# Ledger of designs, part 68: peptides against a protein of PDB entry 5D63

Target 1, 292 residues: chain A of PDB entry 5D63
Amino acid sequence: SLRRGIYHIENAGVPSAIDLKDGSSSDGTPIVGWQFTPDTINWHQLWLAEPIPNVADTFTLCNLFSGTYMDLYNGSSEAGTAVNGWQGTAFTTNPHQLWTIKKSSDGTSYKIQNYGSKTFVDLVNGDSSDGAKIAGWTGTWDEGNPHQKWYFNRMSVSSAEAQAAIARNPHIHGTYRGYILDGEYLVLPNATFTQIWKDSGLPGSKWREQIYDCDDFAIAMKAAVGKWGADSWKANGFAIFCGVMLGVNKAGDAAHAYNFTLTKDHADIVFFEPQNGGYLNDIGYDSYMAFY

## One batch from the design tools (peptide; made by RFdiffusion4, then SolubleMPNN)

Design b2_p14_5_s2 (from b2_p14_5, 6 letters changed)
Fold by OpenDDE base, seed 1:
Structure b2_p14_5_s2 (fold): chain B 292 residues (1-292), chain A 14 residues (1-14)
Amino acid sequence: as target 1 above (292 residues)
Amino acid sequence: SLLFAEALKKLLVD
């Protein structure tokens, strides 16, 4: 079963992703096929899947950028019915915005079925061009048509998954206490994370004894990431991953505050030094406290 | 422990 999370949704047949055209929040904005760039933020192509309680395998899909929802126009079962962005809520009862998402017959890709019409999200003609029509189309769960098969590339982690990644890291002190601040986290590519760091002004910030030292740098980085998230995305119900750690060195005579993020595969954490923008597998400290 | 963590906090000089 598909987990709650943020997904980049890619066609199984051609290198095209489900894209909200221009990231527009206007009702009726076309959802189209569009090219994407791996290992980057594909701004208009990220979707928060929110599972509907007590309705098996059924979700709303909120576009992260626009804050609008995937919507089958008039809930029509006609082949070729437009799929658009439309205002909505995460737990709507509107069947135009409810999508049953389950594995296809190939066991890797998913199909996206409208809950009401029972038609499927279809990249019409498998067109790989930018702006290609995505529509509701007749189909079955067992068909092999790649026009209706989608890979869900998970771009986020749950708090539990983040916690597990931390627990696997060897640089955690025996006294470690973690504090979870949110439920789901968009995990940024390092390039994006670094860019936020650069844009924050931290590279030019001066270390000053106590008044602006390691803890200030670490908190400032987290604040910068938080602000970036708020300024960049209209959807709610998720955060941008950026952790703060307090650690002690092996000798126990020095402590440090630093950041951390998740690796590309989301299985591990990597430490980030906000004083120099470096990523390290070993920052020289064992964490006794983290919040993220 | 929390007390240990508080003690370590005082060492945040880097």
Scores: peptide ipSAE 0.039, ipTM 0.707, DockQ to the pose 0.194
Fold by OpenDDE base, seed 5:
Structure b2_p14_5_s2 (fold): chain B 292 residues (1-292), chain A 14 residues (1-14)
Amino acid sequence: as target 1 above (292 residues)
Amino acid sequence: SLLFAEALKKLLVD
C-alpha cells in the first residue's frame, strides 16, 4: 500500500533517519542513522521508492542524492549484515536491492524487509548517534521492536495530488486548463525554494515592459528550479515542483504570470511572485492556465 | 478556451 514516492525514512524509536553516508555514489557506502532537521532538505536522507510490478509491497529504494540503491551486502541473512548504497536500477531483479515494505503492527510505521534474506532493516541497538550502523537483522512483521520500525514521511506528490491541490484552491478561473509535465514531484520547503530564487539572479533582474516582464520572471524561476534539480540529485524519475500560472484579475482587465508551489502538507498551493520572492495565499489573480 | 487564454496573455502588464 506504500505509494511510489520520495520518502524521508525516520526511525520510530529515536530521532534518526536513514542516511547514505556523505551521499557518496560509491558501491558499498554505508547507510547509517543520522540526525535530521524537520522541514528542511535532508540531502542524503531522501529515498525514491519504486514499486516492483507484480511483486506485492516490494520496492527498490534509490537514494535521491547519490542515485544508488539500498543494498543488503551479499544478500546475507546474518544479523548485522551491512546495508549499503550500491549501483542498481529501479526495476532490478537483484534480491539484495529488493525491499518489501509494509505496515508494522502499530499501523503507523513500516518495516523494511529484504526480499531475499527476509531480514529487516535495523537501526542497530537503536543508536541515535550520527553514523550509527544500519543492518539487516532477524525479525518478524508483528514484532514491536522500534529498531526495525520506520516512519515514511512522504516528501513528494504525484501529479494527481498536485492537480487535486490546485483544484481545491479558490483562486482558479472557470476557464482553467492545467498541463502536467511530470509524474512525481519533490516538494521543496519554502526556504529552499527561496534560495533557488536568490541564486537564479532574479532578485537583481530588472522588469522591462514586455521584453522581460511577468512571464519571463515566472519561466526563469521554473527554469532555475529545474536546473537546481538536475544539478542537485542523481536519481531520475521525479521532478522538482515549481508551477507556472497565468491568471486574470477579478475585473478581467489585467493578467499576470506567476509561480506556485505546494504547502507543507501538500494539500494546498501557495503562490510565489518571482519578481519579489513573496509567497501569497492570494496573488490577486485567478488562474486560467498552469503547467507544472 | 485557447482564444480566451491567448487574449488574456495580451493583458499581461506586470
Scores: peptide ipSAE 0.039, ipTM 0.711, DockQ to the pose 0.197
Fold by OpenDDE base, seed 3:
Order: sequence, then structure tokens, then C-alpha cells
Structure b2_p14_5_s2 (fold): chain B 292 residues (1-292), chain A 14 residues (1-14)
Amino acid sequence: as target 1 above (292 residues)
Amino acid sequence: SLLFAEALKKLLVD
């Protein structure tokens, strides 16, 4: 069963992702196939899947950038019906925007079926070119047609998954208390995380005893990431992952405040030093408190 | 308490 989360949705047959053209919020904006760059933010190609309560395996798909929803034009069951971005809400009853998403017969990819029409999201002709048509098309769950099979690459973590990643880390103090601030987190590539750090002005900030020391740097980084999230995405219902930790060294005679994010596979945390922009597996402190 | 918070702040030496 597909979990709530943010996904990059990639065709199983060709290196093409489901893309909202120009990231436009206009009703009727085409959803198309488009090339992507792995391990980067593909701005127009991220989709928040929100499960519909009491409707098995059924979701709305909100484009993260535009805040609009995947919509089958007029809910038509005709093969070749356009799939577009359209205004909506996460828990709509509009069958044009409800998608049943389940594993295909290959057990790895998913198929995306419109709840009303029972047609499937189809990369028409398997066209790998930028701007290729994506449409509703007739099909069945057991067909092997790669035009209708999609890999859902999870780009976010739940608060529970983040908590589990922290718990696995060896640099957590026995007195650790964690505080969860949100439910779902977009996990940024390090390159993007670093760019936010650079744009924040922190690289030019001077450490000063008490008045602007480690806690100020760490909080400033979290604030910068939060602001970046608000300014970058129109969708709601998620946060950008950036944690703050307080830690004590092994000797117990020094404490530090720092940031952390998740590794690419979301299984572990990596520490981030906001005073110099470094990523470390061991920052020299064991965390007794975190909020994220 | 405020005093406790102040004490913790003093430990953040880095």
C-alpha cells in the first residue's frame, strides 16, 4: 500500500517523469512527460499523495510546486483524455481528481487509475521527449504495458520515519528527548540544503560569545530552511526537513547546538554544522535534545 | 525555569 508522502513519479519504460508543465497553477495546465536529474529537486515533478479515508488505495495527487491537483479532463473514460493540473482540495470527492494507486503485476511499479473512469495514467506512445502527452487510457491492472507503469520514488519521510532514523544513530545521549513539529518532511539533497545555507548569510556570520554562538547559527539555519520552503512551494501539508540538536561531548564539559538532515536513503541522519556548512557523521557530541 | 535555561545556555560553549 502506498503511503502518504511526496513522490517523484517516473515511467517504468523510459527515463521520463510526470511533470506539470511550467509548474503553472492555471486550471487545465497539461501534465506531461519530462526528463529529470536524479538526486536533485525536480521542481515541477513532485507530487504529494494524500490518501482518502475509507477509500482503499485512493489518493489525490497535489503538485508540490503549483498546489494544483492531477485531474482527468471531464472525467472522461475515452482513451487519450488529457490529464491536467486543476484547482482542488486534498480530500475532494471529485472523481476527476481521485486516483487509485496500486502495484502493477511486476510488483515494483505502480499503476494510477482514475477512480471514476477506471482508465489509467498513460505516457502516450511511451514518448520520452520533453512535453510528451500524458493521458487517461484504457487498461487493466494485470497488463504489462510500460506506458502505464510508474515508479514512485519517495522524496519525503514521515515523522515516525525520521524518529526511527535518529534512534539508529550512535551519537544520541541516553537522556535524549525528541520533539516532532510536523507530520511529513521533504528531504532535500545536500546541494540544495547547502545552497539554502549560503543564501541565508550564515557563511558570513561571525561567532560571538553568547550573543551569536552555536544556538543562534543552528536556529538561523532552521529558520532559513522554513522560509525557503514557504517561498518555494504552493502545496500545504508538509514541511522541509531540517533538525536542530543540542548535544554534549563525551567528557561532559562542553555542549553544542547544530543541525541535522537525513541521508539520501532516508535511513540515517547526518549532522550539519551551520558555522561552516560541513556535513559530518560524527560532530563530536551526543544529542540530548532535538526538534524537527 | 529561567535559571535552568540560563544554566544550559552557559554550557553551549561552541
Scores: peptide ipSAE 0.038, ipTM 0.685, DockQ to the pose 0.139; fails the geometry check
Fold by OpenDDE base, seed 4:
Structure b2_p14_5_s2 (fold): chain B 292 residues (1-292), chain A 14 residues (1-14)
Amino acid sequence: as target 1 above (292 residues)
Amino acid sequence: SLLFAEALKKLLVD
């Protein structure tokens, strides 16, 4: 079953993703097929899937950028019915905004069925052009039509997944205590993470003994990422991943504060030195505390 | 406590 999380949703037939046109929060904004760039933030193409309690495999899909929800216009079962962004809530009972998402017959892609109409999200004619119509369309779960098959590329991690990634890292001290601040985290590409770092002013910040040293840099980075998240996205119910660690060196005679993020595959952490913007697999310290 | 925080700060050499 599909996990709660943020997804980039890509057509199985052509290199097109489900895109909220212009990221607009206006009711009735078309959801369309659009090209995407791998390993980047595709701003209008990220969707928070929130599972509905007691309704198997059924979700709302909130556009991360606009904060609006995928909506089948008037809940119509007619083929070609527009799929739009529309105001809503994560746990709505409105069947226009409830989507049953299950694996297709190929076992890799998903189909997205409107709960009420039982029609499927369809990239009309498999059109790969930017702005191609996405509509509700008749179909079956077993049908192999790629117009109705979608890959759900997970762009976020749960706190548990992050915890697991930390736990398997070799640079964790035996006294480690981790503190989880949120439940679901958008994981940024390093390029985006670095850009936030640059925009924070930290590259030009001067290290000063005690008054602005490693912990200040690390906290400033965390704060910058948090603010970036708040300023960038209208959806709620997730955070941006950026951790802070305190670590001790092997000799036990020095300690450091630094950041960390997750690797592209979300399986491991990578350390980030906010004093120079470097990514390291080994920062020279073993973490005895983290919060993220 | 504040003292604990200060002690921690002293450990952060870098």
Scores: peptide ipSAE 0.038, ipTM 0.688, DockQ to the pose 0.140

Design b2_p14_5_s3 (from b2_p14_5, 7 letters changed)
Fold by OpenDDE base, seed 5:
Structure b2_p14_5_s3 (fold): chain B 292 residues (1-292), chain A 14 residues (1-14)
Amino acid sequence: as target 1 above (292 residues)
Amino acid sequence: SLSFSEALKRQLVD
């Protein structure tokens, strides 16, 4: 079963992703095929899949940027029916916005079936051009047509997954206590994380004993990421991953406050030094406390 | 009295 999370949804046949055109929040905004850049944010191409309680394998798909939902126009079962962004809610009963998402016959890609019409999200003609039509189209679960097969690249982690990644890291102190602040986290590419750091003003901030030292830098970074998230995305129900750690050195005679994020594969953490913008696998401290 | 973690926090040097 597909997990709740944020996904980049890529066609199985051509290098095209499901894109809300211009990220517009207007009702009826076309959802189209569009090129994407791997390991980047792909702003208009991120979708929060929210599972519907008591309805097997069925979700709403909220565009992170616009806060609108994938919507089959008029719920029509006619082939070629437009798929658009439309205002909605995560747990709507509107079948125009309910999507059954299950593995295709190839076992790796998914098909996206409208709950009401039973038609499938289709990249029309497999067109790889930017702005290519995405529509509801007749099909079956067992068909191999790549126009209706989609890879769901998970761009987020649950709090449990983040917790597990931390637990696997060798630089955790025996006294470690972690505190989870949210349930689902968009994991940023390092380039984006760094850009937020730069835009925060931290690169120009002066270290001052106690009054603005390591903990201030680390908290400022956390706050900057939080604000970036709030300013960048209209969807709710997720956070941007950025952790704060307190750590102690091996000798036990020095402590430090720093940040951390997750690696690209979401399996590990990497430490971030907000005083210089560096990423490190070993920051020289073992964490005894984290919140994220 | 400070906890171990609180004591460590007070020892932040960077």
Scores: peptide ipSAE 0.026, ipTM 0.670, DockQ to the pose 0.210
Fold by OpenDDE base, seed 4:
Structure b2_p14_5_s3 (fold): chain B 292 residues (1-292), chain A 14 residues (1-14)
Amino acid sequence: as target 1 above (292 residues)
Amino acid sequence: SLSFSEALKRQLVD
């Protein structure tokens, strides 16, 4: 079953993603096919899938940028019915905004069925052009039509997944204590993470003994990421991944505070030095505490 | 021995 999380949803037939046009929060904003750039934040193309309790494989899909929800216009079962962004809530009972999402017959892609109408999200004519219509369309779960098959590229991790990534890292001290602050985290590309770092002013910050040293840099980075998240996205129910660690060196005579994020595949952590913006697989310290 | 700042950080461990 599809896990709760943030997804980039890509058509199985053509290089097009489900896009909320202009990221607009207006009711009735078209959801369209649009090109995307791998390894970047595709701002209008991220969707938070929230599972509905006691309704198998059924979700709301909240556009991360606009905070509005994928909505089948009037819940119509007519082929060609518009799919739009519309105001809603994560646990709505409105069948216009409830989507049953299950694996297609190919076992890799998903189909997205409206709960009420039983029609499927369809990239009309498989059109790869920017702005191509996405609509509800008749179909079946076992059909191979790529117009109705979608890859769900997960852009977030659960706290448990983050915890697991930390646990398998070799630079964790035996006394390690981790503190989880949120449940789901959008994982940023390094380029975005670095840009936040640059915009924070940290590159120009002066190290000063105790009054503004390693812990201040690390906390400032986390605060900057938090603020960036709040300022960038209208959806709720997730955080932006940015961890803080305290570590001790092998000799046990030096400690450091630093940041960390997840690798592209979300399987590992990479350390980030907020004093210079560097990414390292080995920062020279073993973490005895983290919060993220 | 650890510096004051480093020792303080260590004290935050449960």
Scores: peptide ipSAE 0.026, ipTM 0.684, DockQ to the pose 0.318
Fold by OpenDDE base, seed 3:
Structure b2_p14_5_s3 (fold): chain B 292 residues (1-292), chain A 14 residues (1-14)
Amino acid sequence: as target 1 above (292 residues)
Amino acid sequence: SLSFSEALKRQLVD
């Protein structure tokens, strides 16, 4: 079963992703196929999948940027019916915005079926051009048509997944305690994480004994990421991943405060030094406390 | 009194 999370949804046949046109929050905004750049934030192409309680394999899909939901126009079962962004709520009963998402016959891609109409999200004619029509179309779960098959590239982690990544890192102190602040986290590419760091003013900040030292840098970075999240996305129900750690060295005679994020595959953490913007696999300290 | 972790932070963090 598909897990709750943020996904980049890519066509199985051509290099095109499900895109909300111009990221507009207006009702009736077209959802279209559009090119994407791997390992970057594709702003209009991220979707929060929220599972519906007591309805198997069924979700709402909220566009992260606009805060609107994938909507089959009038819930029509006619082939070629427009799929648009429309105002909604995560746990709506409106069948126009309920999508059953299950594996296709190939076992790797998914199909997206409207709960009411039983038609499928279709990249019309498999058109790879920017702005290509996406519509509801007749189909079956076992059909091999790549126009209706989609890869769900997970762009977020649950708090449990983040906890697991921390737990397997070798630089964790025996006294470690972690504190989870949110349930689901968008994981940023390093380039985006670094840009937030640059825009925060931290590169020009001066270390000063106690008044503005390592803990101030680390907390300022987390605050900057939080503000970036609030300013960038209209959807709710997720956070931006940026952790704070306190650590002690092997000798036990020095401690440090620093940040961390997740690697591209979400399996490991990487340490971030907010005093210089560096990424490290070993920062020279073992963490005894984290919050994220 | 401070916990172990609080003591480390206040006494050793640079």
Scores: peptide ipSAE 0.027, ipTM 0.664, DockQ to the pose 0.221
Fold by OpenDDE base, seed 2:
Structure b2_p14_5_s3 (fold): chain B 292 residues (1-292), chain A 14 residues (1-14)
Amino acid sequence: as target 1 above (292 residues)
Amino acid sequence: SLSFSEALKRQLVD
């Protein structure tokens, strides 16, 4: 079954993603097909899937940018019914905003069925143009129609997944203790992570013994990422991944504080030095503590 | 008393 998480939802037939037009939070804002750029944020095209308790394979889909929800207009079962952004809540009972999401017949893509109408989210005519209509359309689970098949590219990790990634890293001290601060994390591309770092002022910050040293840099970076998240997204229920670590060197006579993020495949961590903006697979320390 | 981590932090040079 589909896990709770943030997804970039891409059509199986053409290079188009489910896009909330202009990221507008207005009720009735069209959800449309739109081009996307791989390995970028794709601001209006990220959706938080929240599973509905006790309703199998059923979710709300919250647009990360607008904080509004995917909504089948009037819950109509008519083919061509508009799919729009609309205000809502994660655990709504409104069937207009409840979507059953299961694997398609190809075993890789998903179909998105409105819970009430039983129609499917359809990229009308498979139109790859920006602004192409996305609508509810009749269909079946076993049909191979790519207009109704969607890849769910997971852009986030759970805290457990992050924990597992850390545990796999060879630069973790035997005394390591990790502290999880959130449940789900949007994982940023390095370019975005770096830009946040640049905008934070840290590149121009002066290292000063104790008063503004490694821990201050590391915490400032995390704070900057947190602020960026708060300022950038209207949806709730997730955080932006940026960890802080304390590590000890091999000799055991020096410690350091630094950041870390996840690799593109979410399987590993990469260390980030907030004092110079560098990414490293080995920062020269083994972490005995992290919070993220 | 300082924790292990605090003690190490006090020894940081960077």
Scores: peptide ipSAE 0.027, ipTM 0.678, DockQ to the pose 0.188; fails the geometry check

Design b2_p14_5_s4 (from b2_p14_5, 10 letters changed)
Fold by OpenDDE base, seed 4:
Structure b2_p14_5_s4 (fold): chain B 292 residues (1-292), chain A 14 residues (1-14)
Amino acid sequence: as target 1 above (292 residues)
Amino acid sequence: PLSYAEALMLKYVK
């Protein structure tokens, strides 16, 4: 079954993603096919899938940017019915905004069926152009039509997944204690993470003994990421991944505070030095404490 | 995990 998380939803037939046009929060904003750039934040194309309790394989899909929800217009079962952004709530009972998402017959892609109408999210005519219509359309679960097949590229991790990534890292002290602050984390590309770092002013910050040293840099970075998240996205129920670690060196006579994020495949962590913006697989310290 | 006191014994040099 599809896990709760943030997804970039890409058509199985053409290089087009499900896009909320202009990221608008207005009711009735068209959801359309649109090109995307791999390994970047595709701002209008991220969707938080929230599973509905006790309804198998059924979700709401909240656009991360607008905070509005994927909505089948009037819940109509007619082929060609518009799919739009519309105000809603994560656990709505409105069948216009409930989507059953299960694997297609190919075992890799998913189909997205409206819970009420039983029609499927369809990239009309497989049109790869920007702004191509996405609509509800008749179909079946076992059809091979790529117009109705979608890859769900996971852009977030659960706290458990993050915890697992940390646990398998070789630079963790035997006394390690981690503190989880949120349940689901959008994982940023390094380029975005670095840009936040740059915009924070940290590159120009002066190291000063105790008064503004490693812990201040590390906390400032986390604060900057948090603020960036709050300012960038209207959806709730997730955080932006940015960890803080305290570590001790091999000799046990020096400590350091630093940041960390997740690798592209979400399987590992990479350390980030907020004093210089560097990414390192080995920062020279073993973490005895983290919060993220 | 390290206690607060133990952590303070470490020198944050960077």
Scores: peptide ipSAE 0.085, ipTM 0.739, DockQ to the pose 0.115
Fold by OpenDDE base, seed 1:
Structure b2_p14_5_s4 (fold): chain B 292 residues (1-292), chain A 14 residues (1-14)
Amino acid sequence: as target 1 above (292 residues)
Amino acid sequence: PLSYAEALMLKYVK
């Protein structure tokens, strides 16, 4: 079963992702195939999958950027029916915006079936060009047509997954207490995380004893990430991952406040020093408190 | 090792 989360949805046959054209919030905006760059944000190609309670394997798909939803035009079962972005809500009853998502016969990729029409999201002709048509098309769950098979690359973590990653890290104090602030977190590539840090003004901020020291830098970074998230994405129901930790050194005579994020595979955390923008596997402190 | 309370009372020096 597909978990709630943010996904980059990539065709199983060609290097093309499901893209909301221009990230537009206008009703009827085409959803198209488009090239992507691995390990980057791919702004118009992120989709929040919200599972519908009591409807097995069925979701709405909200474009993270536009805040609009994947919509089969008029719910038509005709092959070639447009799939567009359209205003909606996460728990809508509109069958035009309800998608049953289950594993394909290959056990790795998924198929995306419209709940009402029973047609499938199809990259028409497997066209790898930018702007290629994505449409509803007839199909079956068991056929191997790669035009209708999609990899769901998870771009987010649940709070539980983040908690587990922290728990595995060796630089956690025995008295550690963690505080979870949100339920689902978009995990940023380091390059994006660093860019937010740069844009925040922190690289030019002066350390000053007590009045603007480690805790201020760490909180400022988290605030910057939060603001970046709010300013960048129109969808709701998720946060941007950026943690704050308080730690103590091995000698027990010094404390530090710093940030952390998740590694690319989401299995581990990496520490981030907001005073210099460095990423470290060992920041020299063991965390006794975190919030994220 | 430090207790939780002791850790909270540490001064931040960086």
Scores: peptide ipSAE 0.078, ipTM 0.723, DockQ to the pose 0.132
Fold by OpenDDE base, seed 5:
Structure b2_p14_5_s4 (fold): chain B 292 residues (1-292), chain A 14 residues (1-14)
Amino acid sequence: as target 1 above (292 residues)
Amino acid sequence: PLSYAEALMLKYVK
């Protein structure tokens, strides 16, 4: 079953992703095929899949940027029916906004079926051009038509997954205590993480003994990421991953506060030094406490 | 090995 999470949804046939045009929150905004750049934030192409309780494999899909939901226009079963962004709620009963998402016959891609109409999200004619029509179209679960097959690239992690990644890291102290602040986290590319760091003013901040030292830098970075998240996305129910750690050196005579994020594959953590913007696999400290 | 309490008492030098 598809897990709750944030996904970049890419066509199985052509290099096109499901895009809410211009990221507009207006009702009826077209959802279209659009090119994307791997390992970047594709702003209008991120979708929060919220599973519907007691309805197998069925979700709402909230556009992260606009906060609106994938909507089959009038719930029509007619081939070619527009798929648009529309206001909604995560646990709506509106079948226009309920999508059954299951593996396709190839075992890797998914098909997206409207719960009510039983039609499928279709990149019409497999058009790879920006702005290509995405519509509801007749189909079956076992068909191999790539126009209706989609890869769900997970862009977020659950708190449990983050916890597991931390636990696997060799630079965790035996006394480690972790504190989870949220349930689902968008994981940023390092380039985006760095840009937030730059925009925060931290690169120009002066280290001052006690009054503005490692803990201040680390907390300021987390605050900057939090603000960035709030300012950037209209959807709710997720956070932006940015952790704070407190660590002890090998000698056991010094401590440091620093940040961390997850690697691209979400399997490991990488340390971030907010005083210089560096990413390190070993920051020289073993963490005894983290919150994220 | 440091206890959690001991770790918290260490100076943050960076």
Scores: peptide ipSAE 0.086, ipTM 0.741, DockQ to the pose 0.132
Fold by OpenDDE base, seed 3:
Structure b2_p14_5_s4 (fold): chain B 292 residues (1-292), chain A 14 residues (1-14)
Amino acid sequence: as target 1 above (292 residues)
Amino acid sequence: PLSYAEALMLKYVK
């Protein structure tokens, strides 16, 4: 029932997340418990869950930063077996990297079972310290031990979810046409989105009639976000959310090009003006076209 | 693009 997507995976018992140590792409890099900061990019703690076709509730887990996969060392069923980052592919047949993920007995958290060994991902002793051991450990699906229960906080949206968020917004023209460019999108916090905008040079860019006006600013912002994504993450199979819209005002005598992103809860869009870096719920235009 | 935006604006002024 878990959807394909990017997740921040947090222990159900203590405020610790599944972390690939130093974000290293080396085979055998430890996966450990580590503290996190809400509403920020936790760089080494984001995992792309890719469902395996024709294998119920089973996934690979790719670390976004390193591009390596969660791996049970030698596929061993012994309690205390190391869980590491290791090179792999999204649709591997290697049981060391296949994880069955289903709801725990509490109905809100998940358990992560290795497909081959049938042991579970365990925060050893529920240790909340940075660098705490995460290992394969004996368990059952119905056991209530919080050491083996994990919240999957979704950090991405599908193209369909983004489309639905746009459709709910009141500032969409009746002639609207949307064009979807990717399948899954990491949604950035505004602070990160703004920093990309600053680093792009757009704050100092000069508006010039026709040659560098609203459409150029909006496209430059999208290009900057795309470049940031490519430069920041080694995993494939996702994009960074940043939309472009073309809109017309209520009077029908003015048009504008601008950006948009998703709100924190992913349910709505918020408009972004690339000429000044402002976020607005109403930019004064109704969109007749978007691509994202 | 400008051509599409212009077309929409002309529709509203007609």
Scores: peptide ipSAE 0.032, ipTM 0.683, DockQ to the pose 0.272

